# Ledger of designs, part 157: peptides against a protein of PDB entry 7PB4

Target 1, 105 residues: chain A of PDB entry 7PB4
Amino acid sequence: KMLNIKEYKEKLLSTLGEFLEDHFPLPDRSVKKKKKNIQESSVNLITLHEMLEILINRLFDVPHDPYVKISDSFWPPYVELLLRNGIALRHPEDPTRIRLEAFHQ
Target 2, 218 residues: chain B of PDB entry 7PB4
Amino acid sequence: DALQMAVGYFEKGPIKASQNKDKTLEKHLKTVENVAWKNGLASEEIDILLNIALSGKFGNAVNTRILKCMIPATVISEDSVVKAVSWLCVGKCSGSTKVLFYRWLVAMFDFIDRKEQINLLYGFFFASLQDDALCPYVCHLLYLLTKKENVKPFRVRKLLDLQAKMGMQPHLQALLSLYKFFAPALISVSLPVRKKIYFKNSENLWKTALLAVKQRNR

## One batch from the design tools (peptide; made by RFdiffusion4, then SolubleMPNN)

Design b2_p12_5_s1 (from b2_p12_5, 7 letters changed)
Fold by OpenDDE base, seed 5:
Structure b2_p12_5_s1 (fold): chain B 105 residues (1-105), chain C 218 residues (1-218), chain A 12 residues (1-12)
Amino acid sequence: as target 1 above (105 residues)
Amino acid sequence: as target 2 above (218 residues)
Amino acid sequence: ESAAKKLVELQL
């Protein structure tokens, strides 16, 4: 049973990878390093694939608290995409936390 | 420069000590409005002010006024638009501000310096079609952005499902007609031959200003 | 199935 869940997870992530890269790529950070010292914290944005992997992992590893804290690496359009399509849900009391919606309902 | 002082006020925020915060805010807002409508704004000024308007730093009335005066002197940076889309997704702006942004984006589309990164946002704009308030303006934006490579079977299905839900909306019919032009094999449905593409006149708010910008850059 | 359906519905 657990092996089938890991395999299903890997298959799901692999199948989605190409699609997510093609249709929801990160904007090319052609942030011309104009040297002005504004610490625009070069927060490394993660891919939508990596974001989904984090959410899926949390759901399986910690099913009683499946929420992930939104970090600065979470590109806001990705968060909105997941929420708007009902793929993810915000924590009812903490809007900075999101979970993957249960695949089985 | 009065404009630089005004932009700096919005960027840095109000200095705590002023008893007349509202009068100072209104003074700087009027300065930005006056310059924007007369001369347009530099790309750097638009970059700063557009993000401020969408970040939720100020109230909805102020944000709306700032966004209405995002009129370029010459060009708008594509990077400003990408950042703006990110701010829209943070959810700190009102629904009316989101609508106004898409109207602005359509109206100012030709003044954006590059389209490569905006084209990468195609999927995000397409996902916004389900918002009934945004749908007419998003259809217009997608009509401007759509290339043959964007016309996929899944997007065709979504548009047909949306048509089944919303009925034969003129803006949706325009986009479907473009999709059928690029990929006739994906759309078996006979679309009414509309000789006139009809989108809501999003540009009407800026019509006079846009004419002036085009005249100055000739 | 529903979130997979919705992820597939991002594809669908």
Scores: peptide ipSAE 0.073, ipTM 0.852, DockQ to the pose 0.065; fails the geometry check
Fold by OpenDDE base, seed 3:
Structure b2_p12_5_s1 (fold): chain B 105 residues (1-105), chain C 218 residues (1-218), chain A 12 residues (1-12)
Amino acid sequence: as target 1 above (105 residues)
Amino acid sequence: as target 2 above (218 residues)
Amino acid sequence: ESAAKKLVELQL
């Protein structure tokens, strides 16, 4: 059972990888290094693939608390995409936490 | 100058102690509006104010007024648009603000300095077609953005499904006609040969301002 | 619908 779920996870992530890269790429931050002192924290945004991997891993590793805290590395359009399509759900009491929609069939 | 003071007020927010917060806000808002409609705003001023309008820092009425005066003197930075789309997705702005933003984006499209990063947002805009309030404006935006490489079988299916659900909407027909032009093999359905593309005139709010911008950049 | 189906439906 666990092996089949892990294999299914890997197959899902592999199948989605190319699609997510082609159709939902990260914007290239043209870091115009103009020295204006705005500490725009150089937070590296993660890919949608990496975000999904984090969410899936959390669901498997901590099934009783499958929520991931939204970090500054989470690009807001990706969060919205996952929520809008019902792929992820916000925590009912903490809107800064999201989980993968449980595969509960 | 008065504009820099106004922009600085919106950026930093109201200083705690002002008894006349609303009067001060209105004064600065009128300053921004007056300059924007007369001369347009610099790209840097649009960058600041556009993000403020979408961040949810102020109320919907203020955000709407700021967004309505996002008129360029010359150009809008594509980076400002990318950041704005990010703020739009944070969910702190109203549905009416989202509609207004897409209307603005279509109206100001030619004044955006580059399109490379905006083209990377194609999938996100396409996903917004399912929002009935946004759909007419998103179709227009996608019509402006669509290249041959964006025309994929799954997007064709989604557009046909939307047409089945919503009927033959002029904005959807315009986008489908463009898709058929780029990939005729993907669209077996006979589309009426419309010689005229009909989108809602999103630019009507800025018509006079857009004419003035075009005159200044000649 | 499973998150997987919804993800696949994004491709559909």
Scores: peptide ipSAE 0.057, ipTM 0.850, DockQ to the pose 0.044
Fold by OpenDDE base, seed 2:
Structure b2_p12_5_s1 (fold): chain B 105 residues (1-105), chain C 218 residues (1-218), chain A 12 residues (1-12)
Amino acid sequence: as target 1 above (105 residues)
Amino acid sequence: as target 2 above (218 residues)
Amino acid sequence: ESAAKKLVELQL
């Protein structure tokens, strides 16, 4: 059962990977405006694929608390995409935490 | 100058100790409005103020007024638009602000310096079609952005499903007609031959300002 | 609808 879930997860992620890269790529933030002094912490944004992998892993690893904290690496359009399509849900008491919607309902 | 002081006020925020916070805010807002409508704003000023308007730093009334005066002197940076889309997704702006942003984006589309990064946002704009309040303006934006490579079977299905739900809306018909032009094999449905594409352009708040910008840049 | 179905619906 767990093996089948992992295999299904890997297959799902692999199938989604190309689609997500083609249709929801990260914008090139390489316009580092060389304005000197403001330490705009170059927050490395993760891909939508990586974000989904984190969410899926959390659901399987910690099913009783399947919520992931939104970090600065989470590009807001990706978070909104997942929430708007009902792929993810916000924690009712902590809007900084999101989980995958349960596959079983 | 007065504009730099006004932009700096919005960027840094109000200094706590001012007894006349509202009067100071209104003064700076009027300064931005006056310069924007008279001369337009520099790309750097738009970059700062657009982010402020969408960040939720100020109230909806202030954000709406700022966004209404995002009129370029020459160009808008595509980076400002990409950052703005990110702020829209943070959920700190009102639904009316989101609608106003898409209206602004459509109105100012020709003044955006580059389109490469905005074209990468195609999927995100397309996903916003499900919002009934945004749908007319998003269809217009997508009509401006759509290339042949964007016309995919899944997007055709989504548009047809949306049409089934909402009926034959003029803005959906316009986008579907463009999709059929690029990929006729994906759209078997006979679309009514509309001689004129009608988007809600009658509500362009910036029509006079845009004419003035185009005249100054000739 | 399951997250999987919605993910598939993003593709479909």
Scores: peptide ipSAE 0.064, ipTM 0.859, DockQ to the pose 0.045
Fold by OpenDDE base, seed 4:
Structure b2_p12_5_s1 (fold): chain B 105 residues (1-105), chain C 218 residues (1-218), chain A 12 residues (1-12)
Amino acid sequence: as target 1 above (105 residues)
Amino acid sequence: as target 2 above (218 residues)
Amino acid sequence: ESAAKKLVELQL
């Protein structure tokens, strides 16, 4: 049972990887560092693939609390994409937490 | 100058607990409006004020007024647009503000300095087609952005499914006609030969200002 | 199935 879940996870992530990179890439933040003290939050944004990996891992590792806190590394368009397509759900009481929607077998 | 003070007020917030917060806000808002409609705003001023209008820092009425005066003197930075799309997804702005933003983006599209980063957002804009309030304006934006490489079988299916759900909408037909132009093999369906593409006139709010901007930059 | 289908529908 666990092996099949891990293999399914890896296959799902690998199949999604190229598609997500091609169609939902991160914007190039190569804005020239003009020294204006805007705390350009040096927060490295994660890819949509990495975000899905985190959500899938949390669902398998902690199935009783499958929610992940939205960090500053979570690009808002990715969060919205996952929520709008019903891939993820917000926690009903804490909008800063999201989970992967259950893969009904 | 008065504009820098007004922009600084919106960026940093009120410096003092002025007893007359509303009068001060209205004064600065009128300053921005007057300069924007008369001369246009610098790219840096648009960068600051656009993010403020979409961040939810102020009420919907103020945000709407700021967004309505996002008129460039010359150009809009594509980075400002990318940041703005991020703010739209945070969910702190109203649905009416989202609609107004897409209308603004279509109206100001030719004044955006570069399109490379905006083209990378194609998938996100396409995903917004399912929003009935946004759909007409998103179709117009996608019509401006679509390249041959964006025309995929799955996007064709989604557009046809959306047409089946919503009926034959002029904005959907315009986008489908462009898709058929780039990839005729993917769209076997006979599309009505429309001699003229009709989108909702998104620029109506800015028509006079856009004419003035084009005259100043000649 | 539902999230997988929706992810596949993003791919398709």
Scores: peptide ipSAE 0.056, ipTM 0.852, DockQ to the pose 0.043; fails the geometry check

Design b2_p12_5_s2 (from b2_p12_5, 6 letters changed)
Fold by OpenDDE base, seed 3:
Structure b2_p12_5_s2 (fold): chain B 105 residues (1-105), chain C 218 residues (1-218), chain A 12 residues (1-12)
Amino acid sequence: as target 1 above (105 residues)
Amino acid sequence: as target 2 above (218 residues)
Amino acid sequence: ESRAFELVKLQL
C-alpha cells in the first residue's frame, strides 16, 4: 500500500511536469534584462511543477499540517493561479501559508 | 426513499390545509436532519434545500433548521451557493439566517466544488461588511476569497474606516493583514504582527459533521 | 487557462 502511494505520487508528479512546463513556463528571465538599476534580487523562482511538488509532498508527508509557507521563490502569478483555480487554499490563520485543496487527496 | 419524500415536501410545499401540517413538517424536517448528520446530503439535495431555506417559503425556525443540516456527503455545487447568495439580496430571510448562512459558507468552503463564480461575488460580500452582525463572518469569508486583484484602494479605505468605527477587531485585522500582504503600498499603517489570526467561532456548529465527512471521503 | 487547470485538477 505505501509503495503504491509513492509510485502514484511519482507518476502524478511526472505527468504534471510535462504538462506544466508546456503550458505555464516561467517568464523568460531575458525580458527583465533591460532596466539595469533595480536590484536584481536574484531570487530563483521555482517552476509551477516544483511548486505543486512541494505542496503535494507536504500533503503526503504532513497530512495534519499540509500547509507550505510562501517563499520568495514562489512566483506570485503561480500562487494566484493555484488559488483562483481551487488547486490551493490559503491557511485560515496565516496568509503566508497555502495547501492543496482537500479534494486532491 | 424517506429523504426524497422529505425533500419533495419542502420543494412542492404543503399542499393541503390539513390540521396535521406541523406534524408532517416536523417529520420531514427530522428525516432531513437525521440523514444530513449521519451521511451528509447529495449536492442536488443541498441545492434544493438551501434555496428553500433562503427563499422565505417557510418560517425562520424551519429555515434555520434546514440551513443547519446543509452538510454535504461529498461536495456542494458552486451554483447552489450563487443561487443562495442571490436570495440574500432579495431580503426575504432574517438577519439571523444571513449570519447562519455566512457561518455555513465559511464552514463548508472547502467542500464547494469550484470557487470561480463565488469569487465574482466578492463585491457583494465586501458590501456586507457594514452589517455589524455579519462583519466577523464576512471577514473570514473574504480572507478565504481575497486575491491580489480584489485588493483595491477603495476597499482598503473602507476597511480602515470600519476599523476606526469598530476598533481593532481580530477578524478585521486578519483581513487587513492579507490585504497588506498583497498590496503593502496601500496599507501604510503598521498592523500589529499577530502571530496567529483568530476568527470568531473557529469551532463551527458543523465541526463534528465536517470531521465525519472528511473521514468518509478519505 | 481554466481548461488546462481543470486537467491538472483532474490529475491531482
Scores: peptide ipSAE 0.110, ipTM 0.458, DockQ to the pose 0.133
Fold by OpenDDE base, seed 1:
Structure b2_p12_5_s2 (fold): chain B 105 residues (1-105), chain C 218 residues (1-218), chain A 12 residues (1-12)
Amino acid sequence: as target 1 above (105 residues)
Amino acid sequence: as target 2 above (218 residues)
Amino acid sequence: ESRAFELVKLQL
């Protein structure tokens, strides 16, 4: 059972990875390291694939609290994309937390 | 100078100790407006102020006024636009601000230094077609951005569904005509041969400013 | 987009 879930998860993530990379690539933040004082928050944005992986992992690892805290690595357009398409749900009381939608198989 | 002080005020926020916060805000806002409409703003100033206008740091009235004066002296950085689109998704700006942003983005499109990263946002813009208030401006933006690689069967279906919902809108027809040009096999529907592509250009808030920018950069 | 995510939903 656990192996099948991991394999299913990996297959899902692999299939989604190609699709998400093709259709929703991250904008290249040209980290022009030029020295001037603007605190460009050096936070590396994660891919949409990595976001989904985090959400899926949380759902399986902690099914009673499947919510993930939105970090600065979560690109806001990706968060909106997941929410708008009903892939993720925002926590009703904490807008900084999102969960994977429980898709009824 | 007065502009640097004004930009610095918006960036750092109001100093808590000022008894006359509203007068100070209005003074700095008028400074930005005056410079922007007369001379345009530097790319760095637009980067700062555009981010502020969309971040929800100030009220909608202030944000609207800031966004209306995002007029370049020369160019707009693509990075500023990418950051701006990111802020649109945070939900701290009003629907009217989103509409104004898309109008601005279309109006200023030629002044954006690069398009590579904006083209990567194609999917996000396409999703915004479902917003009836945004749809005319998003169609115009997509008309400017669309490459052959963007024309996919699922997007064609979505455009046809939108056409079924809202009727044969000129802006939607313009985008569909471009899609048919790139991928004629995906669009079997006979589109009316419009000799002229029509987008709502009549309400360009920046028409006079854009003429002035083009004259300064000639 | 919705179909892309419908495919995502069908796979989830």
Scores: peptide ipSAE 0.121, ipTM 0.706, DockQ to the pose 0.041; fails the geometry check
Fold by OpenDDE base, seed 5:
Structure b2_p12_5_s2 (fold): chain B 105 residues (1-105), chain C 218 residues (1-218), chain A 12 residues (1-12)
Amino acid sequence: as target 1 above (105 residues)
Amino acid sequence: as target 2 above (218 residues)
Amino acid sequence: ESRAFELVKLQL
């Protein structure tokens, strides 16, 4: 049973990776440094694939609290994309937390 | 089948020739209620019956009973919801029916097939915050719908004005906390760090039915 | 966009 879940997770992540890289790449950081002293919060944005991986992992690792806290590494358009398309759900009591929507449950 | 006959009765209206109009109405209503609570209704049946419940074709008691049994077998069409909201604008339904509809919409939110058109109705829902009876349920709906693009300065002002008028209501604070999350620069006021958001349990009317729907769609 | 996510949902 655990092996089948791991294999399913790996297959899911692999299939999503190819699709997400093609259709939803991170915006190139090439937006010109306007030199205003905004502390380059060197927060590395994660890919949409990595975001989904985190959400999937949380669902499997902590099924009783499958919510992930939105960090500064979460690109806001990706969060909105996941919520808008019903792939993720916002926590009913904490707007900073999201979970994977259980499509197969 | 009995359900098709019942839906057809509500759609076409009462045939003038039946001496026992009220008994026939009650029979068909009970048929719809029984199927809805046991099995759920098809999207097409919900489309027909939801429109009937909000159109003012029948009395408030009948409309309330129809709306209470709008339980999906699988999904609710977004188009049915958009049409239903359009009936709210026409004003042929009672205030109690409007409250019940918003409770239903929140409870059934996850069963609606798409949200793109519903999101376009954001401004309409936001305007309904001024209704004290609707406000708690509309805040919950807006909490589910709100995206960064919806958080505008004029809406922030309206929410703060409502909070000034109504006090620090839990449902308003929940929505304001979400607004602050999307646009912290627009909300300079220190919101009390409520670790827990509390909405009225709108789904309580359908709790058993929703569990059954979720179990059948697994 | 919507079709793309429908495919994602079918795979989830």
Scores: peptide ipSAE 0.119, ipTM 0.480, DockQ to the pose 0.151; fails the geometry check
Fold by OpenDDE base, seed 2:
Structure b2_p12_5_s2 (fold): chain B 105 residues (1-105), chain C 218 residues (1-218), chain A 12 residues (1-12)
Amino acid sequence: as target 1 above (105 residues)
Amino acid sequence: as target 2 above (218 residues)
Amino acid sequence: ESRAFELVKLQL
């Protein structure tokens, strides 16, 4: 049973990766341009794939608290894309937390 | 100054204790409108006010008036546009506000300082083609953004499906013609040779303001 | 894109 869940998770992530690479441009990893003075908070934005991976991992690893805290690495358009398409749900009491929608439950 | 007080009012929201909430709101809104149309707004002021206009913090009438006066003094920050697009995804703004935003985005496109992050939103904008009210303006925006790398087989299929549903719309034909230019092998259909790309003269609500901005920045 | 996310949903 556990092996089958891991394999399913890996297959899911691989299929999502291929899909997201084809349909969505990866946010350019903020190349640390070393220019000194303006503290542009070089927040490393994560990919939509990485965001989904985090959500999937949290659902499998902590099914009783499947919510992920939105960090500054979560590009707001991607968060809202997931929410709008019903892939993710916002926590009812904490708008800074999101979970994967459990389509199979 | 009066503008900072007005922006601060919209940012912090109405202080509950003010008996004349509507008069105060109107005063601050008129202050923003007057400065925006005379001088334009600083990038920081646009950043704050765009966020407010799309957040659903105020009513549709107020949001519409704020969005209509999002006229830059010099430039618009790309980050402000990205944040604004994120609010469109939340769905707290009206359909009319979304249309106005896309009209604004097309009108102000040349005044946005960078395009790198906006180009990453290409997919999101492309999804909005399914909205009949947005489609003309989204086609215009996509025409400005489209690179060869964005022209994918699935997007071609989707545009052809939209053309089959909506008919031969000038804005859709303009975008398809650009797609055919970048990837002729993906579009077997003979597109009518339109000598002029006609995006709907979206009566550029900002035409006079944009001329004034261009004159000040010369 | 809606179909794309529907495909994502069908895989989730």
Scores: peptide ipSAE 0.201, ipTM 0.723, DockQ to the pose 0.044

